# Peptides against a protein of PDB entry 6B4E, part 21

Target 1, 295 residues: chain A of PDB entry 6B4E
Amino acid sequence: TNFDKISKMFWHYKDKIAQIKQDIVLPIKKADVNVRNLLSRHKRKINPKFGQLTNSNQQLFKIQNELTQLINDTKGDSLAYHWILNFIAKAVVHQAETEVRVKPESALPLGKLTLYLLVQFPELQELFMARLVKKCPFVIGFTCEIDTEKGRQNMGWKRNNENKWEDNTSYDERMGGILSLFAIITRLQLPQEFITTTSHPFPIALSWHILARICNTPLNLITNTHFVILGSWWDAAAVQFLQAYGNQASKLLILIGEELTSRMAEKKYVGAARLRILLEAWQNNNMESFPEMSP

## One batch from the design tools (peptide; made by RFdiffusion4, then SolubleMPNN)

Design b1_p10_3_s2 (from b1_p10_3, 4 letters changed)
Fold by OpenDDE base, seed 4:
Structure b1_p10_3_s2 (fold): chain B 295 residues (1-295), chain A 10 residues (1-10)
Amino acid sequence: as target 1 above (295 residues)
Amino acid sequence: SLPPIPVIPK
């Protein structure tokens, strides 16, 4: 694992966030009033769609079509188009932080919707990845110290209005929610209409990178959160990961579930304990996955 | 050491 490259990737996306603000978010505030009004209306229509997802594929397809139409309405104006995609990127990540964190299985419909949009609107990919990395750098296997304010900020920690850091549980849950979404995306097949024409934008290999990079992370930087997000990843993607990579996947699962947890046993991390339970369940042929969506 | 990245199945 080349950590310098990972760091460069991390900062690339940090720069991208700044660029988005400069080139998309701020300019739209000075745009024609008609454009701003259009985007305001679209924003109001788009935002509730993510909460309307259920375990139904029928409902998913309905939402996909509705969002597609709304996004297409903006394509005549490049700035408006990118603005609405950036809004969607933010909204999806927010949904992961709020809903998926408390109901991990909701990552499946959200992930399917997101993957569809990522393929349908390729410009969303960079915007979405930048937002993911900003909020949850674990998605690219980036880790830094959290003993400093800047370190915590880099790792996606939030402060309240009183400048107090969020509690560990809240942070862990948010990171788990975001990682669950990303994990789901990596293990989903492309929608049928795209399989022959498009490559998967965030393939299962990215899950491999997450696991491998965490395994290679200096132990002094490993926290409970690492194990929490690994557990979230496991629930979201372990079955499909094994299907994809077979014996090699098995080796990685053993590395995170057995070796990494053992190396950190003295810390008595709750997340590590859970991951160990997941490993044991797998060893006993009791590995679970999220249920498939209904028709 | 971690195992190498295998060929990604289609």
Scores: peptide ipSAE 0.065, ipTM 0.791, DockQ to the pose 0.149
Fold by OpenDDE base, seed 3:
Structure b1_p10_3_s2 (fold): chain B 295 residues (1-295), chain A 10 residues (1-10)
Amino acid sequence: as target 1 above (295 residues)
Amino acid sequence: SLPPIPVIPK
């Protein structure tokens, strides 16, 4: 693991966020009133769609079609198109922060929708990744110290209007929700219509990188959050990860579930205890995946 | 340090 490269990747996406604000978000405020009105109407139609997802593939396909049409309506104006994609990227991550955090299995329909949109609209990929890295650097295996204000900000900690940091539990849950979404995307198959024409934009190899990079992270930087997000990843993708990499996957799961937790045992992290429970379930041939969606 | 991490299968 080359942490210098990971750091460079992290800052690349931080720069992208600044660029998005400068080149997409701010310019649209000065755009023609008709364009702004169009985007406002589209935003109002798009925003509730993510909350309308259920365990039904039929409902998923309906929402996919509706969003596709709404996005296509903006393609005549490049700035409007990129603005609506950036809005979608933000909305998807927000849904992970609010809904997936409390109902992890909701990551499956959300992930399927997101993967479809990422393939259908390739320009969404960089916008989405930038938002993910900003909100949850764990998606690329980035970790820094959180003993400083800047360190906490870099790791996605939020402050309220009174400049108070969010509670540890709130942070852990948000990170877990976002990581669950990313994990589910990495392990999903492309929709049938894209399999022969497009490569997977965020393949299962990215899950490998998350686990490996965390395992190689200096132990003094490992926190409860690391174990929480590993547990979230496990629920979302461990079964498919084993299917993809076989014995090599098994070794890595043992490393995070047994070795990493053992090395940090003195900290008595609640997240680590949960990860050990997941390891034990696997050892007893009781590894579970999220239930498949209904037709 | 932790044991070596397996190489990503090619």
Scores: peptide ipSAE 0.072, ipTM 0.804, DockQ to the pose 0.093
Fold by OpenDDE base, seed 5:
Structure b1_p10_3_s2 (fold): chain B 295 residues (1-295), chain A 10 residues (1-10)
Amino acid sequence: as target 1 above (295 residues)
Amino acid sequence: SLPPIPVIPK
């Protein structure tokens, strides 16, 4: 693991967030009134769509088509197009922070929708990844100290209006929700219409990187959150990960489930305890995946 | 290619 490379990636996306604000978000406020009105209407139509997802593929396809039409309506204006994609990127991550955190299986339809949009609208990829890294740097296996205010901010901790940090449980759940979404995306196959024409933008190899980078992280930087997000990843992708990489996947699952948890046993992390349970379930041939969606 | 199997640091 090259941590310098990971750090550079992290800061690249942090800079990208600043660039998005400067070049997309702020300029649109000064755009023509017709453009602003268009985007306002589209924003209102797009935002509810994510909450309309169910375990139905039929419903998913309906929403995909509706969003596609709404996004296509903005392509005549490059700034408007990028603005609406940035809005979608933010909305998807927000949905992970709010809904997926409390109902992890909801990551599956959300992930399918997101993957479709990422392929259909390639410009969404960098916008989405920047938002993911800002909110949950675990998606690229980045970790820093949280003993400083800047460190906590870098790791995605939020402050309230009184400048007080969010509680540990809230942070853990948010990180777990976002990571669940990303994990699902990495293990999904492209829709049939794209398989022969497009490569997967966030393939299963990125899950490998997450696990490997966490395993190589200095132990003094490992927190309960690391185990929480590993557990979230496990629920979301472990079955498909094993299918993809076989024996090599098994080795990595044993490393996170057995070795990493053992190394941190003195901390008695609740997330680590859960991960041990997941490992044991797997060893007893009881590994589970999210239910497949209905037609 | 996949990155190598990691070694957990001491």
Scores: peptide ipSAE 0.155, ipTM 0.855, DockQ to the pose 0.791
Fold by OpenDDE base, seed 1:
Structure b1_p10_3_s2 (fold): chain B 295 residues (1-295), chain A 10 residues (1-10)
Amino acid sequence: as target 1 above (295 residues)
Amino acid sequence: SLPPIPVIPK
């Protein structure tokens, strides 16, 4: 694991966030009133769509089509198009922080929708990754110390209006939600209409990177959150990960489930205990995946 | 730290 490279990647996306603000978000405020009105209307129509997802593929396809139309309506203006994609990127991550956080299995329809949009609108990919890395650096296996305000900020910790940090449980759950979404995306097959013409933008290899990088992270930087997000990843993608990499995947799952948890046993992390349970379930041939969606 | 794990591209 090259941590310098990971750090550079982390800061690349942090810089991208700043760029997005400068080049997309702020300029649109000075755009033609008709464009601003269009975007306002579209924003209002788009925002509820993510909450309308269910376990139904039929509903998913409906929403995909609706969003596709709404996004296409903006293509006449490049700035408007990028603005709406950035909005979508933010909305998807927000949905992961709120809904997936409390209902992990909702990551599946959300992930399917997101993957479709990422392929249909390639410009969304960098916008989405930037938002993911900002909110949950774990998606690229980045970790830093959280003993400083800057460190906490870098790791995606939030403060309320009273400058109080969110509680550990809230942070853990948010990170788990975001990571669940990303994990799902990495293990999903491309939609049928794209599979022969497009490469997967965030393939299962990125899950490998997450696990490997966490395993190689200095132990003094490992927290309960690491185990929580590993557990979230496990629920979301472990089955498909094993299918993809076979024996090598098994080794990595054992490393996170057995070795990493054992190394940190003195901390008595709740997340580690859960991950251990997941490992044991797998060892007993009881590994579970999210249920498939209905037609 | 744990032993390094090689990245296997998909």
Scores: peptide ipSAE 0.078, ipTM 0.811, DockQ to the pose 0.091

Design b1_p10_4_s1 (from b1_p10_4, 5 letters changed)
Fold by OpenDDE base, seed 2:
Structure b1_p10_4_s1 (fold): chain B 295 residues (1-295), chain A 10 residues (1-10)
Amino acid sequence: as target 1 above (295 residues)
Amino acid sequence: SLPEAPELAE
């Protein structure tokens, strides 16, 4: 693992966030009134759709079609198009922070929707990844110290209106929610209409990167959050990960479940204890996956 | 350190 390269990737996306604000978000405020009105209407229509997802593929397809039409309505203006995609990227991540956080299995329909949109609208890919990395650097296996204000900010910690850091539990849960979504996306197959013509934009190899990079992270930087997000990843993608990489996957799962937890045993992290339970369940041939969606 | 990506052949 080349951590210098990972850091460069992290800062690339941080810069991308700044660029998005400067080149997309701020300029739209000075755009033609008709464009601004269009975007306002579309925003109001798009925002509730993510919460309308269920375990139904039928409902998913309905929402996909509706969003596709709404996004296509903006293509006549490049700035408007990029603005609406950036809005969607933010909304999806927000849904992960709120809904997936409390109901991890909801990551499946959200992930399917997101993957569809990422393929249908390729310009969404960089916007979405930038937002993910900003909110949850774990998605690219980035870790830094959190002993400083800047370090905490870089790792996605939030402050409230009183400038107080969020609780550890809140942070852990948010990171878990976001990571669950990303994990799902990496392990999903492309929709049938794209599978022969398009490569997966965020393939299962990115899950490998997450696990490997965490395993290679200096132990003094490993926190309870690392184990929490590994547990979230496990629930979301472990079955499919094993299917994809076989014996190599098994070795990596053992490394995170056994070796990494053992090395950090003195910390008595709750997240690590849960990961041990997941490992033991797997060893007893009881690895579970999220239930498949209904037709 | 662990490999960054899986090997082509197991």
Scores: peptide ipSAE 0.161, ipTM 0.822, DockQ to the pose 0.127
Fold by OpenDDE base, seed 1:
Structure b1_p10_4_s1 (fold): chain B 295 residues (1-295), chain A 10 residues (1-10)
Amino acid sequence: as target 1 above (295 residues)
Amino acid sequence: SLPEAPELAE
């Protein structure tokens, strides 16, 4: 694991966020009134779509089509198009922070929708990844100390209006939600209409990166959150990960489930305990995945 | 420290 490269990637996306603000978000405020009105209407129509997802593929396809149409309506203006995509990127991550956080299995329909959009609109990919890394650096296996305010900020911790940090549980759950979504995306097959024409934008190899990088992270930087997000990843992608990499995947799962948890046993992390349970379930041939969606 | 993680896809 090259942590220098990871750090560079982390800061690259931080810079991208700043760029998005300067080049997309702020300029649109000065755009033609007709464009602003269009975007306002579209924003209102798009925003609820993510919450309308269910365990139904039929519903998913409906929403995909609706969003596709809405996004296509903006293509006449490049700035408007990128603004809508950035909005979608933010909305998807927000949905992960809120809904997936409390209902992890909802990551599956959300992930399918997101993957579809990422392929259908390639410009969404960098916007989405930047937002992911900002909100949950774990998606690229980045970790830093959280003993400082800057460190906490870098790791995606939020403060309220009173400058009070969110509680550990809230942070853990948010990170878990976001990571669940990303994990799902990495293990999903491309929609049938794209399989022969497009490569997967965020393939299963990125899950490997997450696990490997966390395993190689200095132990003094490992927190309960690491175990929480590993557990979230496990629920989301472990089955497919094993299918993809076989014995090598098994080794990595053992590293996170057994070795990493053992090394940190004195901390008595709740997340680690859960991960150990997941490991044991796997060892007993009881590894579970999210249920498949209905037609 | 933990043993080095596999490098298959990193």
Scores: peptide ipSAE 0.026, ipTM 0.695, DockQ to the pose 0.118
Fold by OpenDDE base, seed 5:
Structure b1_p10_4_s1 (fold): chain B 295 residues (1-295), chain A 10 residues (1-10)
Amino acid sequence: as target 1 above (295 residues)
Amino acid sequence: SLPEAPELAE
């Protein structure tokens, strides 16, 4: 694992966030009133769509079509188009922080929708990844110390209006929700209409990187959150990961489930205990995945 | 740290 490369990637996306603010978000405030009104109307129509997802593929396809039309309406103005995609990127991540956080299986329809949009609108990919890395650096296997204010900020910790850090449980759950979404995206196949013409923008190999990079992270930087997000990943993608990489996947699952948890046993992390339970379930031929969506 | 995880280009 090349941690210098990972750090460079992390800061690349941090810079991208700043660039998005300067080149997309701020300029639109000075745009023509008709453009601003269009975007306001579209924002209001787009935002509730993510909450309308269910375990139904029929409902998913309906929402995909509706969002596609709304986004296409903005293509006549490049700035408006990029603004609406950035809004969608933020909204999807927010949905992961709120809904997926409390209902992990909701990551499946959200992930399918997101993957569709990422392929249909390629400009969304960098906007989405930048938002993911800012909010949850674990998606690229980045870890830094959280003993400093800057370190906590870099790892996605939030402060309230009184400048107090969020509680550990809230942070863990948010990270788990975001990671669940990303894990789902990496293990999904492209929609049938794109398979022959497009490569997967965030393939299963990115899940491999997450696991490998965490396994190679210095132990003094490993926290309960690492185990929480590994558990979230496991629920979301372990079955498909094994299907993709076979025996090599098994080795990596044993590394995170047995070896990493054992090395950190003295910390008595609750997340680690759960991960061991998942490992044991797998060893007893009882590995589970999220239920498939209905037609 | 743990031994190097199974190899995959990163």
Scores: peptide ipSAE 0.025, ipTM 0.685, DockQ to the pose 0.120
Fold by OpenDDE base, seed 3:
Structure b1_p10_4_s1 (fold): chain B 295 residues (1-295), chain A 10 residues (1-10)
Amino acid sequence: as target 1 above (295 residues)
Amino acid sequence: SLPEAPELAE
């Protein structure tokens, strides 16, 4: 693992967030009133769509079509188009932070919708990845110290209006929710209409990167959050990961479930205990995945 | 250290 490369990637996306603000978000505030009104109306229509997802593929397809139409309506203005995609990127991540954190299985319909949009609108890919890395650096296997304010900020910790850091449980749950979504995306197959025309934008190999990079992370930087997000990843993608990489996947699952947890046993992390439970379930041939969506 | 990507079975 080249941690210098990972650090460069992290800062690349941090720079991208700044660039998005300067080139997309701020300019639209000065745009024509008709454009601003259009985007305001579209925002109001788009926002509730993510909460309308269920375990139904029929409902998913309906929402896909509705969002596609709304996004296509903005293509006549490049700035408006990029603004609406950036809005969607933020909304999807927000949904992961709020809904997926409390109902992990909701990552499946959200992930299917997101993957569809990422392929249908390729410009969404960089916007989405930048937002993911900003909110949850674990998606690229980035870790830094959290003993400083800057370190906590870099790792996606939030402060309230009183400048108080969020509690550890809230942070862990948010990170778990975001990583669940990303893990689902990496293990989903492309929709049938795209299989022959495009490659998967965020393939299962990115899950390998997450696990491998965490395993190679200096132990003094490993926290309870690392184990929480590994558990979230496990629920979301472990079955498909094993299917993709076979024995190599098995070795890596043993490394995170047994070796990494053992090395950190003195810390008595709750997340590590849960990961051990998941490992034991697998060893007993009881590895579970999220249920498939209904027609 | 673990590899960044799975080794392709030669």
Scores: peptide ipSAE 0.049, ipTM 0.747, DockQ to the pose 0.122

Design b1_p10_4_s2 (from b1_p10_4, 5 letters changed)
Fold by OpenDDE base, seed 1:
Structure b1_p10_4_s2 (fold): chain B 295 residues (1-295), chain A 10 residues (1-10)
Amino acid sequence: as target 1 above (295 residues)
Amino acid sequence: SLPEAPSLAE
């Protein structure tokens, strides 16, 4: 693992966020009133769609079509198009932070929708990844110290209006929600209409990177959150990960579930305990995946 | 240390 490269990637996306603000978000505020009105209407229509997802593929396809139409309506104006995609990127991540956080299995329909949009609108990919890395650096296996304010900020910690850091549990769950979504995306097959014409934008190899990079992270930087997000990843993608990489996947799962947890045993992290339970369930041939969606 | 990506050697 080349941590310098990972750091460069992290900061690349941090810079991308700044660029998005400068080149997309701020300029639209000065755009033509008709464009602003269009985007306002579209925003209001788009935002609730992510919460309307269920375990139904029929509902998913309906929402996909609706969003596709709404996004296509903006393509006549490049700035408007990029603005709406950036809005969607933010909305998807927000949905992961809120709904997936409390209902991890909701990552599946959200992930399917997101993957569809990422392929249908390729310009969404960089916008989405930038938002993911900003909010949850774990998606690229980035870790830094959190004993400084800047370190906490870099790792996606939030402060309230009183400058108080969010609760540890809140942070853990929020990171878990985001990571669940990303994990799902990496293990999903492309929609049927794209499978023969497009490569997967965030393939299962990215899950490998997450696990490997965390395993190689200096132990003094490993926190409860690392184990929480690994558990979230496990629920979301472990079955498919094993299918993809076989024995190599098994070795890596053992490393995170057994070796990494053992090395950090003195910390008595609750996330580590849960990950150990997941490992044991797997060892007893009881590895579970999220249920497939209904027609 | 683990490899960054899967390999047949692992």
Scores: peptide ipSAE 0.083, ipTM 0.795, DockQ to the pose 0.145
Fold by OpenDDE base, seed 2:
Structure b1_p10_4_s2 (fold): chain B 295 residues (1-295), chain A 10 residues (1-10)
Amino acid sequence: as target 1 above (295 residues)
Amino acid sequence: SLPEAPSLAE
């Protein structure tokens, strides 16, 4: 693991966030009134769609089509198009922080929708990844110290209106929700309409990166959050990960479930205890996955 | 250190 490269990737996306603000978000405020009105209407129509997802593929396809039409309506203006995609990227991550956080299995329909949009609208990919890395650096296996304010900010910690840091449980759960979504996306097959013509934008190899980079992280930087997000990843993608990489996957699961937890046993992290339970369930041939969606 | 990316299982 080259942590210098990971750091450069992290800061690349941090810079991208700043660029998005300067080149997309701020300029649209000075755009033609007709464009601003269009985007306002579209925003109001798009925002509730993510909460309308269920375990139904039929409902998913309906929402996919509706969003596709709404996004296509903006393509006549490049700035408007990029603005609406950035809005969608933010909305998807927000849904992970709120809904997936409390109902992890909701990551499946959300992930399917997101993957469809990422392929249908390739310009969404960089916007989405930038937002993910900003909110949850664990998606690229980035970790830094959190003993400073800047360190906490870099790791996605947020403050309330009184400038107080969120509590550890809230942070852990938010990170788990976002990581669950990303894990789902990495293990999903491309929609049938794209599978022969397009490569997967965020393939299962990115899950390998997450696990490997965490295992290679200096132990003094490993926290309860690392184990929480590994548990979230496990629920979301472990079955498919084993299918993809076989014995290599098995070795890596043992490394995170047994070796990493053992090395950190003195800390008595609750997240580590849960990961041990997941490992034991797997060893007893009882690895679970999210249920498949209905037709 | 662990490999960054594996090969797909056959």
Scores: peptide ipSAE 0.030, ipTM 0.724, DockQ to the pose 0.114
Fold by OpenDDE base, seed 4:
Structure b1_p10_4_s2 (fold): chain B 295 residues (1-295), chain A 10 residues (1-10)
Amino acid sequence: as target 1 above (295 residues)
Amino acid sequence: SLPEAPSLAE
């Protein structure tokens, strides 16, 4: 693992966030009133759709079609198009922070929707990844120290209006929610209409990167959050990961579930304890995945 | 370090 490259990737996306603000968000505020009105209307229509997802594929397809139409309405104006995609990227990540956080299985319909949009609108990919990395650097296996305010900010910690950091549980759950979404995306197959014409934008290999990079992270930087997000990843993608990589996947699951947890045993991390439980369940041929969606 | 570019299983 080349941590210098990972750091460069992290800062690339940080720069991308700044660039998005400068080149997309701020300029639209000065755009033609008709464009602004269009985007305001679209924003209002788009926002509730992510919460309308259920365990139904029929409902998913309905929402996909509705969003596709709304996004296509903006394609005549490049700035408007990128603005609406950036809005969607933010909304999806927000949904992961709120809904997936408390209901991890909701990552499946959200992930399916997101993957569809990522393929249908390729310009969403960089916008989405930038937002993911900003909110949850774990998605690229980035870790830094959190002993400083800047370090915490880089790792996605939030402060309230009183300048108080969010509690550890809140942070862990948010990171878990976001990571669950990303994990789901990496293990989903492309929609049938794209499978022969398009490569997967965020393939299962990215899950491998997450696990490998965390395993290679200096132990002094490993926190409870690392184990929490590994557990979230496990619930979301471990079954499919094993299917994809076979024995190599098994080795890596053992590394995170047994070796990494053992190395950090003195910390008595709750997340690590859960990960061990997941490992044991797997060893007992009781690995579970999220249920498939209904028609 | 662990490899980051695994091959897919058959």
Scores: peptide ipSAE 0.038, ipTM 0.763, DockQ to the pose 0.113
Fold by OpenDDE base, seed 5:
Formats: sequence, structure tokens, C-alpha cells
Structure b1_p10_4_s2 (fold): chain B 295 residues (1-295), chain A 10 residues (1-10)
Amino acid sequence: as target 1 above (295 residues)
Amino acid sequence: SLPEAPSLAE
């Protein structure tokens, strides 16, 4: 693992966030009133759609079509189009931080919706990835120290208006929610209409990167959060990961479930304990996946 | 260290 390369990737997306603010978000505030009104109306219509997802594919397809139409309405103005995509990127990640956080299985319909949008609107890919990396650097296997303010900020920790850091549980749950969404996206197949024309924008190999990079991370940088997000990943993608890579996948699952947890045993991380339970369930031929969605 | 990507040979 080349950690310098990973760091460069991390900062690339941090720069992208700054660029988005300067080139998309701020300019819209000075745009024509008709454009601003259009975007305000669309924002209000788009935002509730993510909460309308259920375990129904029929409902998913309905929402996909509605969002597609709303996004297409903005294509006449490039700035408006990019603004609405950036809004969607932020909204999807926010949904992961809130809903997926408390109901991990909701990552499946959200992931399907997101993957569809990423393929249908390719310009969303960089916007979405930038937002993901900013909020949850674990998605690219980036880790830094959190004993400094800057380190915590880089790892996605939030501070309130009183400059107090969020509690550990809140941080862990948010990271788990975001990682669950990303994991789901990596293990989903492209919709049928795109399989022959488009490559997967965030393929299962990115799950491999996450696991491998965490395994190669210096132990002094490994925290409870690492195990929490690995557990979230496991629930979201372990079954499909094994199907994709077979014996190689098995070795990597053993490395995170047995070896990494063993090396960190002295810390008695709650997340590590859960990961051990997941490993044991697998060893007993009881690995579970999220239930498939209904028609 | 683990390879960053899976090997096709395995």
C-alpha cells in the first residue's frame, strides 16, 4: 500500500470540495432570479425523495424516474445542472449519516438509487466522491492521527458551535452509515440498461482497497472506528465480496476479523468485538446479507 | 503487507 498516493488522493478531493464551493455554490447565489427559483423548487422536490425509499424496487424505479426528470430540467444551464448534482451528492451522504446510521439495511435502496444516478449523470461521480471522502475518509482507506484538531477535522469529526467535538458514538455511527452506503454501491451490479455501455464507476475492487489499506495501516492509527466501519462493510458487502474474489476474499476477511482484531485486543474495542462475532458467524456457515428488495 | 488489489493469478 502506497500511503503517499492515498494521501494525495485524499487532498485531491479536499481541494475539489473547495473548488465546488467557489465555482458552483457561491456563483449560484448571484445567478438570475429565475434560475435561483428553479433550483429552490427542485431542491424542495428532490430532498424528500431519499426518505421515500423502501424495500420495494417498484418504489425505487418511481423515484429514479422522478429524480431523473427533475435533474434533466436543469441541463439547460450548466451551472444549475452542476449545482443540483452537488446538492444531490450532499443529500445522499446526509441520508447515509442519518437514516443508514440507524437502519443499515436502508443502504441497499439508497445505494441502488445512487448508483443509478451516478451512471445516468456521470458528472455526479466526482462530486459524490469528493463529498464521501470529506465526510468519511475511510471510503478510500485514508487514516491519520486524531490527537490534533486538524487530524480530527481531516477524519471527518464535527464540532458544534461551542467548538466541542461530537461524541465518539455519534462519530462511529455516522462513519458506519456512510461506509455502509459506499460498500453497497461497490457490490451492486449496474442496472440492466447500462451493463453493455458503461463501466461500474465504483466497482467491488474499491472494497478490496478499503480492507487492504486498513490492514496495512500502522497499528497506532487504528481506532474503534476502524472496526465499526469494517463491521458495517461486512454486513453490507461480505457475501458479495466472497462471491467476487473467492479464496482471496476469504483470506482478507480472516485478516480483518482475526488478525487485526487480535493485534488490537489490548484496546478492547467494542467494534472489534462485534467484528469477531461476525467472523464466528461466518465460520459457522451463518454469514448474513441484507434481504433482497421486493419487486 | 497485503496487495492493494487482488491478484488475477490467485
Scores: peptide ipSAE 0.048, ipTM 0.757, DockQ to the pose 0.128

